# Peptides against a protein of PDB entry 4DOW: the designs that were tried, part 2

Target 1, 157 residues: chain A of PDB entry 4DOW
Amino acid sequence: TFSWVGRPLPNRKQFQQMYREICMKINDGSEIHIKVGQFVLIQGEDNKKPYVAKLIELFQNGAEVPPKKCARVQWFVRFLEIPVSKRHLLGRSPPAQEIFWYDCSDWDNKINVETIIGPVQVVALAPEEVIPVDQKSEETLFVKLSWNKKDFAPLPP

## One batch from the design tools (peptide; made by RFdiffusion4, then SolubleMPNN)

Design b2_p22_2_s4
Fold by OpenDDE base, seed 2:
Structure b2_p22_2_s4 (fold): chain B 157 residues (1-157), chain A 22 residues (1-22)
Amino acid sequence: as target 1 above (157 residues)
Amino acid sequence: APKVNTEKAKKLAEELAKKKYS
């Protein structure tokens, strides 16, 4: 289950109550707190790796009946999510830990918080920095570049 | 390691997939 933490933030969006933090209570009864600005794993399709996203807004959508707890996100893409015909544009074989900033607006960036699996660590690296591939870093994802459906580009600021 | 919420429905995953690939 999901519950808001703290009081709603001031905003002028009709039918929306914005929050800074949400609490996930999972099966074993433990609680996980997730804040705006953190990265999360989102449930994917069957037998597919979870999606990766950065939380930019947390809000309750009062326009829906019943109201839904939602998030606005910045999407990332895994290499295998990129069309096969375009993968060669990277010019290298990325490690499994590398993800890419999705620099397009064609994807709906509004999600239901119920699709959140949990938090994940994402680290931005410069192109010259090496992605560590070891057991210690298996839990961490790394981003160097963006993908805009046409080509790879330097990571946006 | 971050904990994983196991209370996820396949229907929700399908809905999200449509948002990304449509």
Scores: peptide ipSAE 0.028, ipTM 0.624, DockQ to the pose 0.083
Fold by OpenDDE base, seed 1:
Structure b2_p22_2_s4 (fold): chain B 157 residues (1-157), chain A 22 residues (1-22)
Amino acid sequence: as target 1 above (157 residues)
Amino acid sequence: APKVNTEKAKKLAEELAKKKYS
């Protein structure tokens, strides 16, 4: 179950009520709070790793009947999501913890909040910084570069 | 490929969250 936390934020978007935080209640009764600006895991295809995204907006879409709890996200992409023919453009074998800022608009960036698995830690690094590979960082994802379907580029500011 | 965003993922997502965070 997903429920909004707090009152709607002031906005001028028709049919949309914006929020800063959402609460995910799990089967055992525990609650996970997720806020705008946090990174989340989104349910992937069968037997596939979850997608990674940054929450940009949380909103109730009143244009739908019934209204839906939605989020607008900035997508990230895993290395294995990059086409095989273009993976060589990275010039290195990335660690499993590395993800890439998806710098394209061809993907729908609106999601239903029910597809959110939970929060995840994503750390931005400079290209020269080493991605740590230890037990403490195993659950942390790292981003250095963007991917625009043509090439890798420095991470957007 | 487009990202998965279906209501069918709700139950599974909750179960996965339970395993990961509870």
Scores: peptide ipSAE 0.053, ipTM 0.689, DockQ to the pose 0.660
Fold by OpenDDE base, seed 5:
Structure b2_p22_2_s4 (fold): chain B 157 residues (1-157), chain A 22 residues (1-22)
Amino acid sequence: as target 1 above (157 residues)
Amino acid sequence: APKVNTEKAKKLAEELAKKKYS
């Protein structure tokens, strides 16, 4: 169950109520609160690793019948999601914890909040910074570069 | 574009949350 937290934010978008935070209640009664600006895991296709996204907006879409709780996201991509034929462009073998800023507009960046698995920690690093691979950082993802389906590049400013 | 499974996401979220809070 997903519920909005707090009052709707002022906005000029028709049929949309924007929020800063959403609450995910699970079957054991516990609650997970997720805010705009946080990173989340999204359940993808079967037998695939969850997708990674940054929450940009949280909104209820009143144009839908019934209204849907939605999010606008910035997508990230895992190395193994990149086509095999282009992985060599990175010039190195990345650790499993590295993800890439998806710098393309071909992906729909609107999701139903119900697809959110939960929060995840994502840390932006400079290219020269070392990604820790110890067990303590096992659940943390790191981003150094963007991917635009053609090549890797420094992160957008 | 990612193909998201809403129902599975909910169930997986619950499982992961249980691990976190248990």
Scores: peptide ipSAE 0.087, ipTM 0.718, DockQ to the pose 0.487
Fold by OpenDDE base, seed 3:
Structure b2_p22_2_s4 (fold): chain B 157 residues (1-157), chain A 22 residues (1-22)
Amino acid sequence: as target 1 above (157 residues)
Amino acid sequence: APKVNTEKAKKLAEELAKKKYS
């Protein structure tokens, strides 16, 4: 169950109400609050790991009937989501915790909040920084580079 | 680890438990 937290933000769009925070109620009765700017796991396809995204906007889409709770996201990609023919362009074997900023517009960046599994920790690193591969960092994802379907590049500022 | 939606996590685990063909 998802519910908005707080009052809608000022918005000129007639059919959209924007919010800063959403509450996700878990089966055990506990609640998780997710805010714009945080990173989340998005439900993947069958037998696939969940997608990783940064929340850019939270809004209720009144153009739909009934209105839907939605989010606009910045996508990240896992190394295994990169086409096999292009993986060599990285020039190294990345650890499992590394993800990449998806720098393309071909993916729809609007999602239904119902697809959110939960929050995840994502840490941006400089290219020269070493990604720690230990038990403490096992649940943390790291990003150094972007991927634009053609090549890898330094992270956008 | 951060808390996740247990229902979704369970669904994900179920999906990942399905046989994969490589």
Scores: peptide ipSAE 0.037, ipTM 0.620, DockQ to the pose 0.079; fails the geometry check

## One batch from the design tools (peptide; made by RFdiffusion4, then SolubleMPNN)

Design b2_p26_7_s4
Fold by OpenDDE base, seed 1:
Structure b2_p26_7_s4 (fold): chain B 157 residues (1-157), chain A 26 residues (1-26)
Amino acid sequence: as target 1 above (157 residues)
Amino acid sequence: SAEEREKEEEEKRKKFLEELEENKTA
């Protein structure tokens, strides 16, 4: 169950109410607050790992009946989501915790909040920094580079 | 405080991820 936290932000969009925060109620009855700027796991296809995204906007789409709770996201991709034929362009075998900033506009960046599995920690690293693969970091994802469907590049600022 | 709330949410996020991983392996 998802519910808005706080009052809607000032917005000129006629059919959209924007929010800073949403509350996710989980199975044990506890609540997790997710804010704009945080990272989340999004429900993937069957037998695939969840997608990773950064929340850019939280909004209720009033153009739909009934209104839907939505988010605008910045996508990340896992190495295994990159086509096999292009993986060699990285020049190394990344750890499982590495993700890449998806620098393309071909993906719809609007999601239903109901597809959010939950929050996840994502840490940006410099290219020279080593991704820690220890017990403390097993749940953390790391990003160094962007992927634009053609090549890898330095992470956008 | 806002800082205390953030720490609490970070702990919740951590616990959630642990549960998620456990559910993937079960």
Scores: peptide ipSAE 0.019, ipTM 0.479, DockQ to the pose 0.024
Fold by OpenDDE base, seed 5:
Structure b2_p26_7_s4 (fold): chain B 157 residues (1-157), chain A 26 residues (1-26)
Amino acid sequence: as target 1 above (157 residues)
Amino acid sequence: SAEEREKEEEEKRKKFLEELEENKTA
């Protein structure tokens, strides 16, 4: 179950109410608050691992009937989501914790908040920095590079 | 081996993701 936290932000968009925060209830009755700027896991397709995204906007789409709770996101990709034929371009075998900034506009960046599984920690690293392999970093994802469907590149500024 | 460690990390992360999915409410 998802519910808005706080009042709508001042917005000029006629059919959208923007928010800073959303509340997600989990099975044990606990509540997780997710804010714009945080990273989340998004429900994947069948037999796929969840997608990783950064929340850019939280909004209610009033143009839809009934209104839907939505988010605009910046996508990340896992190494295994990259086509097999292009994985060699990385030049190394990445750890499972590495993700890549998706630098393409071909993916719809609007999602239903109901597809959010939960928050996740994402840490940006310089290319030369080593991804920690200790137990403390087990739940943390790391990003060093972007992927634009053609090649890997340094992270955008 | 390095390969074994990578597999172990993958399994751990998989388990974590599964736990998150299981705890999600509609």
Scores: peptide ipSAE 0.029, ipTM 0.536, DockQ to the pose 0.021; fails the geometry check
Fold by OpenDDE base, seed 4:
Structure b2_p26_7_s4 (fold): chain B 157 residues (1-157), chain A 26 residues (1-26)
Amino acid sequence: as target 1 above (157 residues)
Amino acid sequence: SAEEREKEEEEKRKKFLEELEENKTA
């Protein structure tokens, strides 16, 4: 169950109410608050790892009947989501914790908040920084590069 | 405080991720 936290933000978009924060109620009854700017795991296809995304906007789409709680996201991709034929372009074998900024517009960046599995920590690193691979860091994902379907590149500013 | 709430949320996020990892190994 998802519910808005706080009052809607002032916006000029008709039929959209924007929020900064959403509350996710988990099966055990606990609640997790997720804010714009945080990273989340999104339900993937069957037998696939969850997608990773940064929340850019949280909004209720009042143009839909019934109104839907939605998010606009910046997508990230896992290495295994990159076509096999292009993985060599990275020039290295990334750790499982590495993700890439998806620098393409071909993916719909609007999601239903109900597809959010939960929050995840994502840390941006410089290319020269080493991704820590220890038990304490297993919960954290790291991003160094972008992927634009053609090649890897430095992260956008 | 806002800082305390942020810490609590971080701890919740951590626990959630730990549970996700445990569920992957189960």
Scores: peptide ipSAE 0.017, ipTM 0.473, DockQ to the pose 0.024
Fold by OpenDDE base, seed 3:
Structure b2_p26_7_s4 (fold): chain B 157 residues (1-157), chain A 26 residues (1-26)
Amino acid sequence: as target 1 above (157 residues)
Amino acid sequence: SAEEREKEEEEKRKKFLEELEENKTA
């Protein structure tokens, strides 16, 4: 279950109440708070690995009946989500921890918060920086490049 | 402190991810 944390932010958007933080209740009864600007795992299709996204907005959509808790996200793409025919454009075999900034507008960036599995750590690195392989970094994802469905490019600032 | 709370939240996130990975390998 998901619930808003704190008071809605002042906004001028009709039918939308914006928030900074949402609370996710886990099966053991514990609670995880997720804030705008953090990274999350989103439920994948079938047996696919979860999608990775950065939360840019948290909002309740009052135009829907019933109102839905939603988020706007910046998508990331895993290497295995990139078409096989284009993976060679990277010129290297990335570690499993590497993800790519999705620089396309063809994906809906609005999600239902119920699709959020949980938070994840994402660290931006320069291309020359090495991705750590130690146990402490196994849960951390790293991004160096963007993917625009045509080619890889330097990560936007 | 705010830093301590952030550290605790990060540790919770780490533990959560570990549990998710363990559950997927089952």
Scores: peptide ipSAE 0.018, ipTM 0.483, DockQ to the pose 0.024

## One batch from the design tools (peptide; made by RFdiffusion4, then SolubleMPNN)

Design b2_p28_8_s1 (from b2_p28_8, 20 letters changed)
Fold by OpenDDE base, seed 1:
Structure b2_p28_8_s1 (fold): chain B 157 residues (1-157), chain A 28 residues (1-28)
Amino acid sequence: as target 1 above (157 residues)
Amino acid sequence: SSEKKKKEEEEKKKEEDIKKFIEEREKV
């Protein structure tokens, strides 16, 4: 169950109420608050790892009946989500914890909040930095590069 | 340790940098 936290932000969009925070109630009865700017895991396809995204906006879409709780996101991609024919462009075998900023506009960046699995930690690294492979950090994802469907590029400093 | 704290601060800074990067890209 997802519920808005706080009052809607001032917005001129007739059919959209914007929020800063949403509450996710988990099966054990605990509650997780997720805010704009946090990274989240999004439900993936069958037998695939969850997608990774940064929350950019949280909004209720009043144009839909019934109104839906939605988010706008910046997508990240896992290495295995990159086409096999393009993976060689990285020039190395990345660890499983590495993700890439998706630098394309062809993906729908609007999601239903119900697809959010939970928060995840994402850390940006310089290209020369080594991704730590430690049991304590196995849940942390790391980003060094962007992917624009053509090539990899460094993140801005 | 002081080193651990420094690393955590650096990681936090990097996270803020990527956040800024995203925000800047959305504005253009």
Scores: peptide ipSAE 0.031, ipTM 0.462, DockQ to the pose 0.019; fails the geometry check
Fold by OpenDDE base, seed 2:
Order: C-alpha cells, then structure tokens, then sequence
Structure b2_p28_8_s1 (fold): chain B 157 residues (1-157), chain A 28 residues (1-28)
C-alpha cells in the first residue's frame, strides 16, 4: 500500500495535489519512505529486469476516477534494452551496473506509484571514471552517458 | 588518401569486433 507523507505542496495545476514524499508499506509490515529526487525500480514486463527511474514529481491525479497516486519520472535504460544493432556504438562492453540516461520524449513519464518496487542507488560518473565492481557496490547502478536512440553522449549538465 | 582508407577500415573492423564481443557475452 502507498500513502502520502506530509501536507500537499502549493500547486496551480488543476486536479493535481503534489507531495514531497510517499510511504510504501512492504509485506513484512515495514515501511519505506521515498522522496522526490530519489531513484526507484519500476515493475518491468514478464521475465525482464525492472526499469530504473528518477522521481521528479509525486502527485495525486484527481482527474482519474478513482483518484490515483502518480509520479513523473526521468527514465534510465539498461544496456540490454538498447537495440542490438546500436549497442556497438558504445565502443565497449559495459558492466552490469551501468545504465544510461534516456534522452528521448517518446516514453510516457507518468507512472502509477503502485508500479514502484523500491528504492535503488544511482551514482553519476564522468565518462573516464571507473565503475567499481565489488560486492559492496553490487546494488549500486552507475550512469556515465545518455542514450537518445541514435547515439551515446555525455550526461546533460 | 590510402592512409584515410586504412583508418576507416580499422575503425570498421573495431566496430565489428565490439559487436561480436557484445553478442558473445549476451549468450553466456
């Protein structure tokens, strides 16, 4: 289950109440708080790895019946989500922990919060920085580059 | 120039080698 934490933020958007934080209740009865600006794993398709996204906004959509708890996100892509014909453009074989900033507007950036699996750690690196591959960093994902469906590029500033 | 053609062929070969390497890794 998901519940809002705190009071709604001042907002001029009709039918949208904005929040800074949401509480996710897990099966064990424990609660996880997720805030705007954090990274999350989102439920993927069957037999596929979860999607990775950064939370940009948390809001209740009052235009839907019943009202839904939603988020706006910045998408990231895994290397295996990139078409096989274009993977060579990276010029290297990436470690499993590397993901890419999705620099395209063709994906819907609105999600239902119910699709959130949990938080994940994402670290931005310079292109020349080495991604650590150890057990301590196994849960951490790293971003060096963006992907715009045509080529890889340095991260936007 | 002959030098430019050689460089283009080397870059093409590198891209093909990377492609093969990636494909092989995905099969494991």
Amino acid sequence: as target 1 above (157 residues)
Amino acid sequence: SSEKKKKEEEEKKKEEDIKKFIEEREKV
Scores: peptide ipSAE 0.017, ipTM 0.383, DockQ to the pose 0.011
Fold by OpenDDE base, seed 3:
Structure b2_p28_8_s1 (fold): chain B 157 residues (1-157), chain A 28 residues (1-28)
Amino acid sequence: as target 1 above (157 residues)
Amino acid sequence: SSEKKKKEEEEKKKEEDIKKFIEEREKV
């Protein structure tokens, strides 16, 4: 179950109440708090790894009946989500921990919060920085580049 | 044109979002 934490933020958006934080209650009764600006794993298709996203907005959509708890996200993509025919454009074999900023508008960036699996750590790196491949960092994802369905590009400094 | 202006504003917003993302790393 998902519940809002705190009071709605002041906004001018019709039919939307915005929040800073949401609480996810899991099966063991424990609670996970997720805030705007954090990274999350989103439920993927069967036999696929979860999607990675940054939370940009948390809002209740009052235009829907019943009202739904939603998020607006910035998507990231895993290397294996990139079409096989385009993977060579990276010019290297990335570690499993590398993800890419998705620089396209073709994906819906509105999600239902019920698709959130949990938080994940994402770290931005400069192109020259080495991705640490150790047991302690296995759960941390790293981003150096963007992907726009045509090519890879460095993130702006 | 109004369409060109809208596209420029969207691009600027993307750049600002990326910049904010990088700046958040430096504060941790």
Scores: peptide ipSAE 0.180, ipTM 0.698, DockQ to the pose 0.019
Fold by OpenDDE base, seed 4:
Structure b2_p28_8_s1 (fold): chain B 157 residues (1-157), chain A 28 residues (1-28)
Amino acid sequence: as target 1 above (157 residues)
Amino acid sequence: SSEKKKKEEEEKKKEEDIKKFIEEREKV
């Protein structure tokens, strides 16, 4: 169950109410608050790892019937989501914790909040920084590069 | 240039080696 936290933000869009925060009630009855700017895991396809995304906007879409709670996201991709034929372009074998900024507009960046599994920690690193392999960081994902379906590139400063 | 061709072949070989390395690692 998802519910908005706080008042809608001032918005000029007639059919969209924007919010800063959403509350997710999980199966054990606990509540998790997720804010714009945080990273989340999104439900993947069957037998696939969850997708990773940064929340850019939280909004209720009143143009849909019934209205839906939605988010606009920046996508990240896991190495295994990259086509096998292109993986060699990385020039290295990445650790399991590495993800890549998806630098393409071909993916729909609108999601239903119901697809959110929960928050995740994502840390941007400089190209020269080493991804820690410590057990304490097993749940932390790291991003150094972008992927634009053609090649990898350093993250913009 | 023979040197240019040699360098191009070396870069292609490196690319193939990396590809193989990644593929082998995914099999484990």
Scores: peptide ipSAE 0.017, ipTM 0.385, DockQ to the pose 0.011

Design b2_p28_8_s4 (from b2_p28_8, 17 letters changed)
Fold by OpenDDE base, seed 5:
Structure b2_p28_8_s4 (fold): chain B 157 residues (1-157), chain A 28 residues (1-28)
Amino acid sequence: as target 1 above (157 residues)
Amino acid sequence: MEEEKKKKEEEEKKEKDIKEFIENLKKV
């Protein structure tokens, strides 16, 4: 189950209440708090692998009946989600922990919070920085580049 | 054929690593 944490933020959007934080209650009774700006795993469709996203906004959509708890996200893609024919454009074999900023507008960036699996750690690195492969980094994803369906590029500012 | 096989094996390994990573994240 998901519940809002704190009071709604001032918002000019009609029928939308914005929040800074949401509480996710897991089956074991534990609670995880997720905030705007954090990264999350999003459930894929029909046995598809989870997606990685950064939370940009948390909001209740009052235009829907019943009102839905939603998020606006920045998508990231994994290397294996990139078409095989274009993977060579990276010029290297990335580690499994590397993700790419999805610099395309073709994906809807609005999600239901119920699709959130949980938080994940994502660290931005400069292109010249080496992705650490240690035990502490096993649960960390790394981003160096963007992907715009055509080519890889430096991260957006 | 060997290069394609090697590439496939590398992709399968990366896929496995991602699955294990995700499974570990669910335990956090």
Scores: peptide ipSAE 0.044, ipTM 0.526, DockQ to the pose 0.021
Fold by OpenDDE base, seed 1:
Structure b2_p28_8_s4 (fold): chain B 157 residues (1-157), chain A 28 residues (1-28)
Amino acid sequence: as target 1 above (157 residues)
Amino acid sequence: MEEEKKKKEEEEKKEKDIKEFIENLKKV
């Protein structure tokens, strides 16, 4: 289950209450707090692996009946989510831990918080930096570049 | 204290769950 943490932020949006933090209760009864600015794994479609996203906004959508807990996200893509015909543009074989900033507006950036699987660590690196492959970094994803459906580019500022 | 032990166990379980999710992501 998901519940808001803290009081709603002051806003003038008619049908939205914004929050900084949400609490996710997992099956064992433990609680995970997720905040705006953190990275999360989002449930994939059937037979698809989870997606990676950064939380930009947490809000309750009062226009829906019943009101739904939602998030606005910045999407990241994995290399295998990139069309086969375009993968060569990277010029290298990336490790499985590498993700790319999705620099397109064609994807819906609104999600239901119920699709959040859990938090994940994402570290931004310069293009020339080597992705660590030690045991301590196994749980970390790395981003060096953006993908805009046409080409790879440096990360947005 | 039992509370510290419980908190540690919860943190370890959370870490394990995250690790499993990451491993699932990494599997091609």
Scores: peptide ipSAE 0.063, ipTM 0.563, DockQ to the pose 0.039; fails the geometry check
Fold by OpenDDE base, seed 4:
Structure b2_p28_8_s4 (fold): chain B 157 residues (1-157), chain A 28 residues (1-28)
Amino acid sequence: as target 1 above (157 residues)
Amino acid sequence: MEEEKKKKEEEEKKEKDIKEFIENLKKV
């Protein structure tokens, strides 16, 4: 169950109420608060392969019938989501914790909040920085590069 | 009853997805 936290933000969009935070109830009855700017795991077609996204906006879309709780996201991709024929362009074997900023506009960046699995920690690193492999980082994802369907590049500004 | 069951199943699925994701990250 998802519910808005706080008051709607001032918004000029007629059919959209924007929020800073949403509450997600989980099985044990506990609540997880997710804010704009945080990273989340999104349910994919394959439950074993969730997508990673950064929340840009949280909004209720009143243009839909019925109104839906939605988010606008920046997508990230895992290495295994990169086409096999292009993986060599990375020039290295990435750790499993590495994700890539998806630098394409061909994907719909609007999601239903119900597809959010939960929050995840993502740390941006400089290209020259080494991804730490320790117990504290086991659940942390790292992003160093972008992927634009053609090649890898430094992160967008 | 059916809606509660669906909600529980969805939440259980989400928890499973996180666990599997983390487990997969550890295996690589």
Scores: peptide ipSAE 0.056, ipTM 0.637, DockQ to the pose 0.073
Fold by OpenDDE base, seed 2:
Structure b2_p28_8_s4 (fold): chain B 157 residues (1-157), chain A 28 residues (1-28)
Amino acid sequence: as target 1 above (157 residues)
Amino acid sequence: MEEEKKKKEEEEKKEKDIKEFIENLKKV
């Protein structure tokens, strides 16, 4: 179950109410608060292969009946989601914790909040920085580069 | 042949590590 936290933000978008925070209620009765700017896992076709996204906007879409709770996101991709023929362009074997900023507009960046599995920690690093692979970082994903379907590049500003 | 096999084994290991990572995240 998802519910809005706080009052709607000032917004000029027709049929949209914007929010800073959403509450996710889990089956055990616990509640998780997720804010704009945080990273989340999104349900994919396979429950074992969730997608990673950054929340850019949280909004209720009043144009739908009934109104839907939605988010606008920035997508990330895992190395194994990149075509085999292009993986060599990275020039290295990345750790399992590395993800890439998806720098393409071909993916729909609007989601239903019901597809959110939960929050995840993502840390941006410089290309030369070492990704820690210890128990202290087991819950953290790392991003160094973007992927635009053609090549890897520095992160967008 | 050996290089392709090694590459496949490395990809399978990485996929396993990711699955384990996600399972651990769901427990928190």
Scores: peptide ipSAE 0.042, ipTM 0.506, DockQ to the pose 0.021

